Peptides against a protein of PDB entry 4IGA. Designs and how they scored, part 26

Target 1, 116 residues: chain A of PDB entry 4IGA
Amino acid sequence: KRVLIVDDAAFMRMMLKDIITKAGYEVAGEATNGREAVEKYKELKPDIVTMDITMPEMNGIDAIKEIMKIDPNAKIIVCSAMGQQAMVIEAIKAGAKDFIVKPFQPSRVVEALNKV

## One batch from the design tools (peptide; aimed at target 1 V88 F99)

Design b1_p21_4_s4 (made by RFdiffusion4, then SolubleMPNN; from b1_p21_4, 9 letters changed)
Fold by OpenDDE base, seed 2:
Structure b1_p21_4_s4 (fold): chain B 116 residues (1-116), chain A 21 residues (1-21)
Amino acid sequence: as target 1 above (116 residues)
Amino acid sequence: SMEEKIKEILERIKKELEEMK
């Protein structure tokens, strides 16, 4: 399966790329904000998306909503430092399948990838 | 249901945070 990695932090994208690759998944591409995420989703049609929330241009919640309009069956895993209940609820209502709070263990990401 | 999913995720997050302490 192919994964689109969305995060404004280069280090985080690198970390996720390593985890995803080591777990046997392919990295479809990367996006640094929500606008790019939507564009890349249209272009690459990834199987799974890892989605940051706090990003410039367009935040992750809005990106989720836009992606879900494009593909109601999109598999989006949120990865965010904002683990508040309200944010989790908002992300799931927007269409996310899972929510991972930063910092996280690699195994948590792998489990999420395998489950969605 | 969505409500159940949210509950499950929140519970998991709670446990993970506790384990990290």
Scores: peptide ipSAE 0.512, ipTM 0.885, DockQ to the pose 0.000
OpenDDE base, seeds 1, 3, 4, 5: peptide ipSAE 0.500, 0.367, 0.483, 0.508; ipTM 0.879, 0.796, 0.875, 0.884

Design b1_p21_5 (made by RFdiffusion4)
Pose (drawn by RFdiffusion4):
Structure b1_p21_5 (pose): chain A 116 residues (1-116), chain P 21 residues (1-21)
Amino acid sequence: as target 1 above (116 residues)
Amino acid sequence: EYEKIMKEHNEALEKLNEELE
């Protein structure tokens, strides 16, 4: 399965790419903010996207809304420090399929990839 | 579901604190 990794932190993108490839998934690309996420999603058409929330330019909520418009069947797992109840509700309402709060343990990322 | 998410997050914080000690 091909995965687009979306996060403005170079270190997080690095660690997620490492976990996804070792778990048997193919890293399809990376994006560093919400607008690029929508741009890459259109270009790459990944099977799954990992999505940060707090990003410059456009946040993860808006990027989720943008990708769900491009593709109503997009499969998105949020991976964010913004683990408040309101943010989870908002991400799920926007169309994300799962939510992992940072700091996270790597096994939760794997089960989220499987789940979608 | 949210409670499960927060439980898993708390476990991850505990494990991180142990590694830092």

Design b1_p21_5_s1 (made by RFdiffusion4, then SolubleMPNN; from b1_p21_5, 12 letters changed)
Fold by OpenDDE base, seed 5:
Structure b1_p21_5_s1 (fold): chain B 116 residues (1-116), chain A 21 residues (1-21)
Amino acid sequence: as target 1 above (116 residues)
Amino acid sequence: MFEELQEKHEEALRELEELLE
């Protein structure tokens, strides 16, 4: 399965890329904001998306909504930080299948990838 | 107070994770 990694933090994208790759998944691509995420989803047609919430240009919630318009069967895992409980709930309402709390352990990411 | 709030937040998120399983 191919994963689109969406996060404004380069370090976070690197961590996710390492975890995803070591778990036997392919990285389809990366995006640094919600607008880019929507564009990359259309372009790459990934099997799974890891989606940060707080990003410039377009936040993760709005990106989820736009992706779900494109593909109602999209498999989106939200990556949230502490204090973002309300936004996680909004992400689930928007169509996210699962969520991971930062900082995360590799096993939790793999669990989410295998589950969606 | 902040530490307690963090712990409650983490707990709430864990509960939400369990509901999504």
Scores: peptide ipSAE 0.028, ipTM 0.547, DockQ to the pose 0.061
OpenDDE base, seeds 1, 2, 3, 4: peptide ipSAE 0.027, 0.025, 0.027, 0.027; ipTM 0.551, 0.538, 0.556, 0.564; seeds 3, 4 fail the geometry check

Design b1_p21_5_s2 (made by RFdiffusion4, then SolubleMPNN; from b1_p21_5, 8 letters changed)
Fold by OpenDDE base, seed 2:
Structure b1_p21_5_s2 (fold): chain B 116 residues (1-116), chain A 21 residues (1-21)
Amino acid sequence: as target 1 above (116 residues)
Amino acid sequence: MIEELQKEHEEALEKLRKELE
């Protein structure tokens, strides 16, 4: 399966890329903001999306909603930080299939990938 | 301690997720 990684932090994208690749998944591409995520989803048509929802400049919830309009069957895993429970709830309501709390262990990421 | 708090947070959200399905 192919994964689109969305996070404004380059370090986080690199970390996820390493975990995803080592787990046997393919990285379809990367996005640094919500608008780019929507564009990349249309272009790459990934099987799974990891979506940062704690981006300070842009709420990842909007990106989820737009992707769901494009593909109601989209498989989105949200990545959040401690203290962002309300935002995770909103992401789930918007259509997210699973969630991961930062900082995360590789095994937790793999579990989420396998679940969706 | 951090790992424990993270797990508790995830478990709480997981319960809510199941209720929303």
Scores: peptide ipSAE 0.153, ipTM 0.703, DockQ to the pose 0.050
OpenDDE base, seeds 1, 3, 4, 5: peptide ipSAE 0.147, 0.149, 0.149, 0.149; ipTM 0.699, 0.701, 0.701, 0.698

Design b1_p21_5_s3 (made by RFdiffusion4, then SolubleMPNN; from b1_p21_5, 8 letters changed)
Fold by OpenDDE base, seed 4:
Structure b1_p21_5_s3 (fold): chain B 116 residues (1-116), chain A 21 residues (1-21)
Amino acid sequence: as target 1 above (116 residues)
Amino acid sequence: MFEKLQEEHEEALEKLKELLE
């Protein structure tokens, strides 16, 4: 399966890319904000999206809503920081299939990828 | 202690997720 990685932090994207690749998944592409995420989803048609919530330009919640308009069956895993329960709930309401809490272990990412 | 807090956080969110499904 092909994964689109969405996070404004280069370090996070690099870490996720390493985990995803080592787990046997393919990285379809990367996005640094919600607008790029929507555009990349249309372009790449990935199987799975890892979505950061707190991003400049467009946040992850709005990106999820737009992606779900494009593909109601989109498989989106939200990445959130501790203390952001309300935003995670909003992401789930918007259509996210799973969530990961930062900081995370590689095994947790793999578990989420396998679950969706 | 931090790991325990993370686990509790994830468990709480998982329960909420299940209720929303």
Scores: peptide ipSAE 0.147, ipTM 0.696, DockQ to the pose 0.050
OpenDDE base, seeds 1, 2, 3, 5: peptide ipSAE 0.081, 0.050, 0.077, 0.055; ipTM 0.657, 0.626, 0.656, 0.631

Design b1_p21_5_s4 (made by RFdiffusion4, then SolubleMPNN; from b1_p21_5, 8 letters changed)
Fold by OpenDDE base, seed 2:
Structure b1_p21_5_s4 (fold): chain B 116 residues (1-116), chain A 21 residues (1-21)
Amino acid sequence: as target 1 above (116 residues)
Amino acid sequence: MIEEIQKEHEEALEELKKELE
């Protein structure tokens, strides 16, 4: 399966890329903001999306909503930080299938990938 | 300690998620 990684932080994308690749998944591509995420989703048609919802100056939930409009069966895993419970819930309501909390634990990331 | 707090946070989120399903 191919994963689109969405995060404004290069380090986070790198970390996820490593985890995802080592888990046997392919990285379809990367996006650095919500708009790019939507564009890349259309372009790459990934099987799974990891979506940072704590991105500054961008609404990850809006990106989820837009992707869900394009593909109601999209498999989106939201990435959150502690203290963002409400945001995670909103992301789930928007259509996200699962969540992972930063700092990432490789096993948890893999578990989420396998479940969606 | 941070891992413990994170674990509790994830469990809380999981419960909330479950309530939405």
Scores: peptide ipSAE 0.375, ipTM 0.832, DockQ to the pose 0.052
OpenDDE base, seeds 1, 3, 4, 5: peptide ipSAE 0.372, 0.362, 0.375, 0.344; ipTM 0.830, 0.827, 0.832, 0.820

Design b1_p21_6 (made by RFdiffusion4)
Pose (drawn by RFdiffusion4):
Structure b1_p21_6 (pose): chain A 116 residues (1-116), chain P 21 residues (1-21)
Amino acid sequence: as target 1 above (116 residues)
Amino acid sequence: SELELAEELIEKAEEELEEAL
């Protein structure tokens, strides 16, 4: 399965890419903010997206809304430090299929990739 | 359904945090 990794932190993108490839998935590309995420999603048409929330330019909630418009069947797992109840509700309402709060353990990322 | 799914995810995250501590 091809995965687009979306996060403005170079280190997080680096450690997610490492976990996703070792778990048997193919990294399709990376994006560093919400606008790029929508741009890459259109270009790459990944099977799954990992989505940070706090990003410059456009946040993860808006990027989720943008990708769900491009593709109502998009499969998105949020991976964010913004683990408050309100944020989880907002991400799920926008269309994300799963939510992982940072700091996270790597096995949770794997089960989320499987789940979607 | 969306609120139920959010609650389930929140509870799972709390449980994992307690186990890590």

Design b1_p21_6_s1 (made by RFdiffusion4, then SolubleMPNN; from b1_p21_6, 13 letters changed)
Fold by OpenDDE base, seed 1:
Structure b1_p21_6_s1 (fold): chain B 116 residues (1-116), chain A 21 residues (1-21)
Amino acid sequence: as target 1 above (116 residues)
Amino acid sequence: DVEKKAKELIERQEKERAEEA
């Protein structure tokens, strides 16, 4: 399966790329904000998306909503430093399948990839 | 469904944080 990695932090994208690749998944591409994420989703048609929340241009919640308009069957895993209950609820309401709080263990990401 | 899923994820967060402490 192919994964689109969305995070404004280069370090985080690199970390996720390593985890995803080691777990036997392919990296379809990367996006640095929510607007780019929507564009890349259309272009690459990935099987799975890892989605940050706090990003410039367009935040992750809005990106989830836009991707879900394009593909109601999109498989989106949120990876965010903002783990508040309200944010979790909002992300799931928007259409996310999972919510992982930063910092996380690699095994948590792998589990999410395998379950979506 | 949203409420149930969110609840499960929140509970998981709490458990994982406790294990890290």
Scores: peptide ipSAE 0.547, ipTM 0.889, DockQ to the pose 0.969
OpenDDE base, seeds 2, 3, 4, 5: peptide ipSAE 0.546, 0.531, 0.526, 0.544; ipTM 0.889, 0.885, 0.883, 0.890

Design b1_p21_6_s2 (made by RFdiffusion4, then SolubleMPNN; from b1_p21_6, 14 letters changed)
Fold by OpenDDE base, seed 5:
Structure b1_p21_6_s2 (fold): chain B 116 residues (1-116), chain A 21 residues (1-21)
Amino acid sequence: as target 1 above (116 residues)
Amino acid sequence: DVEKKAEELVKRQEEERKKEE
């Protein structure tokens, strides 16, 4: 399966890329904000998306909503430093399948990839 | 159910934090 990685932090994208690749998945591409994520989803048609929340231009919640309009079957895993219950609820309501809080263990990401 | 799923995820992250500490 192919994964689109969305995070404004280059270090985080690199970390996720390493985890995803070692787990036997392919990286479809990367996005640095929510607007770019929506554009890349249309272009690349990935099987899975890892989505940050706090980003410039467009936040992750809005990006999830826009992707779900394009593909109601989209498989989106949120990966965010903001782990408050209200944010988790908002992400799940938007259509996310999982929510991972930073900092995280690589095994947690792999589990999420395998379950969506 | 959205609320149940969210509660499950919050519980999980709390448990994971306790394991790491």
Scores: peptide ipSAE 0.318, ipTM 0.812, DockQ to the pose 0.976
OpenDDE base, seeds 1, 2, 3, 4: peptide ipSAE 0.288, 0.314, 0.284, 0.277; ipTM 0.797, 0.810, 0.797, 0.791

Design b1_p21_6_s3 (made by RFdiffusion4, then SolubleMPNN; from b1_p21_6, 13 letters changed)
Fold by OpenDDE base, seed 2:
Structure b1_p21_6_s3 (fold): chain B 116 residues (1-116), chain A 21 residues (1-21)
Amino acid sequence: as target 1 above (116 residues)
Amino acid sequence: MDEEKAKELVERQEEERRRRE
């Protein structure tokens, strides 16, 4: 399966890329904000998306909503430092399948990838 | 359902954090 990695932090994208690749998934591409995430989703048609929340241009919640309009079957895993219950609820309501709070263990990401 | 899932995810994160401390 191919994964689109969405995070404004280059370091986080690198970390996720390593985890995803070591888990036997392919990285379809990267996006640095929610607007780019939506465009890359259309372009790359990934099987899974890892989505940050706090990003410029468009936040992750809005990006989830837009992606879900494009593909109601989208498999989106949130990876965010914002682990507040309200944010988790909003992400799940928007259509996310899972929510991983930063900092996370690689095994948690792998579990999410395998479950969605 | 969404709130319950959210609570479970929050609780899991808190448990994972406690295990690392």
Scores: peptide ipSAE 0.266, ipTM 0.796, DockQ to the pose 0.839
OpenDDE base, seeds 1, 3, 4, 5: peptide ipSAE 0.160, 0.141, 0.248, 0.257; ipTM 0.701, 0.693, 0.786, 0.792

Design b1_p21_6_s4 (made by RFdiffusion4, then SolubleMPNN; from b1_p21_6, 13 letters changed)
Fold by OpenDDE base, seed 5:
Structure b1_p21_6_s4 (fold): chain B 116 residues (1-116), chain A 21 residues (1-21)
Amino acid sequence: as target 1 above (116 residues)
Amino acid sequence: DVLEKAKKLVERQEKERKERE
C-alpha cells in the first residue's frame, strides 16, 4: 500500500517516512499543508493518508473533509499534537479512521496502517 | 458511531500516556 504523508514539520515527515517504510509500506509522496494534501491526493491516489491538524494554508480537518468529498473511501490516519477529545471527535466526524497523538510510538503508527 | 469511536481513542491515548510516564 502507498501512503501520502501530510505534516508541516519536516522532522515529522521524516519520522513517519521511516516508520512507514520499515513497516513495508511505500511512500506515495509528501504534503506540507492541507491544500497540498488535497492536490497530492488527486495526483497520487494513495491508499492511506497520515494527516497533521495544525498546518498553514489549510488545516488537517478541512483537508480531511475535502479528501472525503473526492474519495468517500479514503483511509486517513490523523497524527497530531492536539489530542483533546473535541479534536478527536471533530477528526472522526470529518472521516478520519484513526487518531494518533504526538509523541507516539512507532508501533502505534504501524497498527493504524495495518487496520485502516 | 463517531462519539463512541472518539471516546475509545481518547481512552487509548490516556492509557498510552500513563504507560510512558
Scores: peptide ipSAE 0.474, ipTM 0.876, DockQ to the pose 0.973
OpenDDE base, seeds 1, 2, 3, 4: peptide ipSAE 0.344, 0.468, 0.436, 0.342; ipTM 0.749, 0.874, 0.863, 0.748

Design b1_p21_7 (made by RFdiffusion4)
Pose (drawn by RFdiffusion4):
Structure b1_p21_7 (pose): chain A 116 residues (1-116), chain P 21 residues (1-21)
Amino acid sequence: as target 1 above (116 residues)
Amino acid sequence: DTYLTEIDERQEEVDEIIESL
């Protein structure tokens, strides 16, 4: 399965890419903010996206809304430090299929990739 | 061990929120 990794932190994108490839998935590309995420989603058409929330330019909530418009069947797993109840509700309402709060353990990323 | 348990408990709280929707 091809995965687009979306996060403005170079270190997080690096560690997620490492976890996704070792778990048997193909990293399809990376994006560093919400606008790029929508741009890459259109270009790459990944099977799954990992999505940070707090990003410059456009946040993860808006990027989720943008990708769900491009593709109503997009499969998005949020991976964010913004683990408040209101943010989880908002991400799920926007169309994300799963939510992982940072700091996270790597096995939760794997089961989220499987789940979607 | 305590730190990793705190990460798991925090994630379980998020998982319960999702299950309640």

Design b1_p21_7_s1 (made by RFdiffusion4, then SolubleMPNN; from b1_p21_7, 10 letters changed)
Fold by OpenDDE base, seed 5:
Structure b1_p21_7_s1 (fold): chain B 116 residues (1-116), chain A 21 residues (1-21)
Amino acid sequence: as target 1 above (116 residues)
Amino acid sequence: SALEEEIERKQAEVDEIIASL
C-alpha cells in the first residue's frame, strides 16, 4: 500500500517515512499543508493518508473534509499533538479512521496502517 | 520508562474517545 504523508514539519515527515517504509509500505509522496494534501491526493491516489492538523494554508480537518468529498473511501490517519477530546471527535466526524497523538510510539502508527 | 508510559496513557485516552463514537 502507498501512503501520502501530510505534515508541515520536515522532521515529522521524515520520521513517519521511516516508520512507514520499515513497516513494508511505500511512500506515495509528501504534503506540507492541507491544500497541498488535497492536490497530492488527487494526483497520487494513495491508499492511506497520514494527516497533521495544525498546518498553514489549510488545516488538517478541512483537508480531511475535502479529501472525503473527492474519495469517500479515503483512509486517513490523523497524527497530531492536538489530542483534545473535541479535536479527536471533530477529526473522526470529518472522516478520519484513526487518531494518533504526538508524541507517539512507532508501533501505534504501524497498528493504524495495518487496520485501515 | 515514565515517558513511554505517559505516551501510552495519552493514546489510550484518545482510543477510548474513538471507541465511544
Scores: peptide ipSAE 0.734, ipTM 0.948, DockQ to the pose 0.934
OpenDDE base, seeds 1, 2, 3, 4: peptide ipSAE 0.729, 0.729, 0.726, 0.730; ipTM 0.946, 0.947, 0.946, 0.947

Design b1_p21_7_s2 (made by RFdiffusion4, then SolubleMPNN; from b1_p21_7, 9 letters changed)
Fold by OpenDDE base, seed 2:
Structure b1_p21_7_s2 (fold): chain B 116 residues (1-116), chain A 21 residues (1-21)
Amino acid sequence: as target 1 above (116 residues)
Amino acid sequence: SSMEQEILERQEQVDKIIASL
């Protein structure tokens, strides 16, 4: 399966890329904000998206909503430091399948990838 | 470690929320 990694932090994208690749997944591409995420989703048609929330231009929640308009079957895993209850609920309601809080254990990312 | 335990507990809390939805 191919994964689109969305995070404004280069370090985080690198970390996720390592985890995703070592877990046997392919990185379809990367996006640095929500607008780019939507564009890349259309372009790459990834199987899975890892989505940050706090990003410039367009936040992750809005990106989730837009991606879900494009593909109601999109598999989106949120990966964010914003682990508050309200944010988790909002992300899931927007269409996310899972929510991983930063900082995270790599194994939890793998579990999410395997489950969605 | 204490840090690892904290990470685990935060995620468990989130997982509980997700499971309730």
Scores: peptide ipSAE 0.760, ipTM 0.953, DockQ to the pose 0.929
OpenDDE base, seeds 1, 3, 4, 5: peptide ipSAE 0.757, 0.757, 0.759, 0.760; ipTM 0.952, 0.953, 0.953, 0.953

Design b1_p21_7_s3 (made by RFdiffusion4, then SolubleMPNN; from b1_p21_7, 10 letters changed)
Fold by OpenDDE base, seed 5:
Structure b1_p21_7_s3 (fold): chain B 116 residues (1-116), chain A 21 residues (1-21)
Amino acid sequence: as target 1 above (116 residues)
Amino acid sequence: MAEEKAIEEKQKEVDEIIKSL
């Protein structure tokens, strides 16, 4: 399966890329904000998206909503430091399949990839 | 250690929220 990695932090994208590739997945591409995420989803048609929430231009919640309009079957895993109850609920209601809190264990990312 | 436990505990809280939806 091919994964689109969405995070404004280059270090976080590198970390996720390492986890994803070691788990036997392919990285379809990267996006640095929610607008780029929507554009890259249209272009690449990835099997899975890892989505940050706090990003410039367009936040992760809005990006989830826009991707779900494009593809109602999109498999989106949120990966965010914003692990508050209200944010988790909002992300799942927007269409996310899972929510991983930063900082995270690599095994929890692999578990999410395997389950969606 | 303490940091790893705190990470696990926070994720467990989130997982419980997800399961409740």
Scores: peptide ipSAE 0.690, ipTM 0.925, DockQ to the pose 0.979
OpenDDE base, seeds 1, 2, 3, 4: peptide ipSAE 0.683, 0.688, 0.680, 0.689; ipTM 0.921, 0.924, 0.921, 0.924

Design b1_p21_7_s4 (made by RFdiffusion4, then SolubleMPNN; from b1_p21_7, 9 letters changed)
Fold by OpenDDE base, seed 5:
Structure b1_p21_7_s4 (fold): chain B 116 residues (1-116), chain A 21 residues (1-21)
Amino acid sequence: as target 1 above (116 residues)
Amino acid sequence: SSMEKAIEEKQEEVDKIIESL
């Protein structure tokens, strides 16, 4: 399966890329904000998306909503430092399948990839 | 470690929220 990685932090994208590839998945591409995420989803048609929330141009919640309009069957895993109850609820209601809080254990990311 | 436990506890809290939805 192919994964689109969405995060404004280069270090975080690198970390997720390492976890994803070691788990036997392919990286379809990367995006640095929600607008790029929507564009790359249309272009690459990935099987899975890892989505940050706090990003410039377009935040992760809005990106989830736009991707779900394009593909109601999209498999989106949120990965964010914003682990408050209200944000978790908002992300799941928007269409996310899982929510991983930063900082995280690599095993929890692998579990999410295998489950969605 | 204490740090690893704190990470696990925070994720467990989030997982409980997800399971309740």
Scores: peptide ipSAE 0.701, ipTM 0.938, DockQ to the pose 0.933
OpenDDE base, seeds 1, 2, 3, 4: peptide ipSAE 0.695, 0.699, 0.695, 0.699; ipTM 0.935, 0.938, 0.936, 0.938

Design b1_p21_8 (made by RFdiffusion4)
Pose (drawn by RFdiffusion4):
Structure b1_p21_8 (pose): chain A 116 residues (1-116), chain P 21 residues (1-21)
Amino acid sequence: as target 1 above (116 residues)
Amino acid sequence: LEEHIEEELEKVEEEKEEFHE
């Protein structure tokens, strides 16, 4: 399965890519903010996207709304430090299928990839 | 949608509790 990794932190993108490839998934690309995420999603058409929330330019909520417009069947797992109830509700309402709060343990990322 | 939201909140809370243990 091809995965687009979306996060403005170079270190997080690095450690997610490492977890996803070792778990047997193919890293399809990376994006560093919400606008790029929508741009890459259109270009790459990944099976799954990992989505940060706090990003410059456009946040994860808006990027989720943009990708769900491009593709109503997009499969998005949020991976963010913004683990408040309100944010989880907002991400799920926007169309994300799962939510992992940072700092997270790597096995939760794997089960989220499987789940979608 | 509501059930899915409750399930995801519950998972987030469990993850926070495990981290603080």

Design b1_p21_8_s1 (made by RFdiffusion4, then SolubleMPNN; from b1_p21_8, 12 letters changed)
Fold by OpenDDE base, seed 2:
Structure b1_p21_8_s1 (fold): chain B 116 residues (1-116), chain A 21 residues (1-21)
Amino acid sequence: as target 1 above (116 residues)
Amino acid sequence: MEKKIEEIIKKVKEQLEELKK
């Protein structure tokens, strides 16, 4: 399965890339904001998306909503430093399949990838 | 949807608790 990694932080994208690759997944591509995420989703048609929330240009919630309009079957895993219950609810209502709070263990990401 | 949200919230809470250890 191919994963689109969406995060404004280069370090976080690198970390996720390592986790995803070591878990036997392929990295379809990367995006640094929500607008790029929507564009890359259309282009790459990934099987899974890891989605940050707090990003410039377009935030992750809006990106989830736009991706879900394109593909209602999209598999989006949120990875965010914002672990508040309200944010979790908002992300799931937008269409996310899981929510991982930063910082996280690699195993938590792998489990999410395997379950969506 | 509510059950799914509750399950994910539970996982988030558990993760946050683990980070405090």
Scores: peptide ipSAE 0.434, ipTM 0.863, DockQ to the pose 0.902
OpenDDE base, seeds 1, 3, 4, 5: peptide ipSAE 0.310, 0.273, 0.411, 0.430; ipTM 0.761, 0.746, 0.855, 0.861

Design b1_p21_8_s2 (made by RFdiffusion4, then SolubleMPNN; from b1_p21_8, 9 letters changed)
Fold by OpenDDE base, seed 1:
Structure b1_p21_8_s2 (fold): chain B 116 residues (1-116), chain A 21 residues (1-21)
Amino acid sequence: as target 1 above (116 residues)
Amino acid sequence: MEEKIEEVLKKVEEQLKELAE
């Protein structure tokens, strides 16, 4: 399966890329903000998306909503430092399948990839 | 939807518990 990695932090994208690749998944591409994420989703048609929340241009919640308009069956895993209950609820209501809080263990990401 | 929210909230709570240890 191919994964689109969305995060404004280069370090985080690199970390996720390493985890995803070692877990046997392919990295379809990367996006640095929500607007780019939507564009890349259309272009690459990935199987799974890892989505940051706090990003410039367009935040992760809005990106989830836009991707879900394009593909109601999109498989989106949120990875965010904002682990508040309200944010989790909002992300799931927007269409996300899982929510991982930063910092995270690689095994948590792998679990989400396998179950989504 | 409510059931899914509860499922994910539980996972988040478990992760936060591990981080606090």
Scores: peptide ipSAE 0.690, ipTM 0.932, DockQ to the pose 0.877
OpenDDE base, seeds 2, 3, 4, 5: peptide ipSAE 0.674, 0.687, 0.671, 0.685; ipTM 0.927, 0.931, 0.926, 0.930

Design b1_p21_8_s3 (made by RFdiffusion4, then SolubleMPNN; from b1_p21_8, 10 letters changed)
Fold by OpenDDE base, seed 5:
Structure b1_p21_8_s3 (fold): chain B 116 residues (1-116), chain A 21 residues (1-21)
Amino acid sequence: as target 1 above (116 residues)
Amino acid sequence: MEEEIEEAIKKVEEQLKELAE
């Protein structure tokens, strides 16, 4: 399966790329903000998306909503430093399948990838 | 949807608990 990685932090994208590839998944591409994420989803049609929340141009919640309009069956895993209940609720209501708080264990990401 | 939210919150709470330890 192919994964689109969305995060404004280059280090975080690199970390996720390492985890994803070692787990046997392919990286479809990367995005640094919500607008890029939506465009890349249309272009690459990935099987799974890892989505940051706090990003410039367009935040992750809005990106989730737009991707769900494109593909109601999209598999989106949120990966964010914002672990407040309100944010978790908002992300799931928007269409996310899972929510991972930073910092995280690599195994948590792998479990999420395998379950969505 | 409610069950999905509850499960997601549970997972986050468990992760935060482990991070605080």
Scores: peptide ipSAE 0.539, ipTM 0.896, DockQ to the pose 0.929
OpenDDE base, seeds 1, 2, 3, 4: peptide ipSAE 0.117, 0.038, 0.029, 0.024; ipTM 0.661, 0.595, 0.596, 0.541

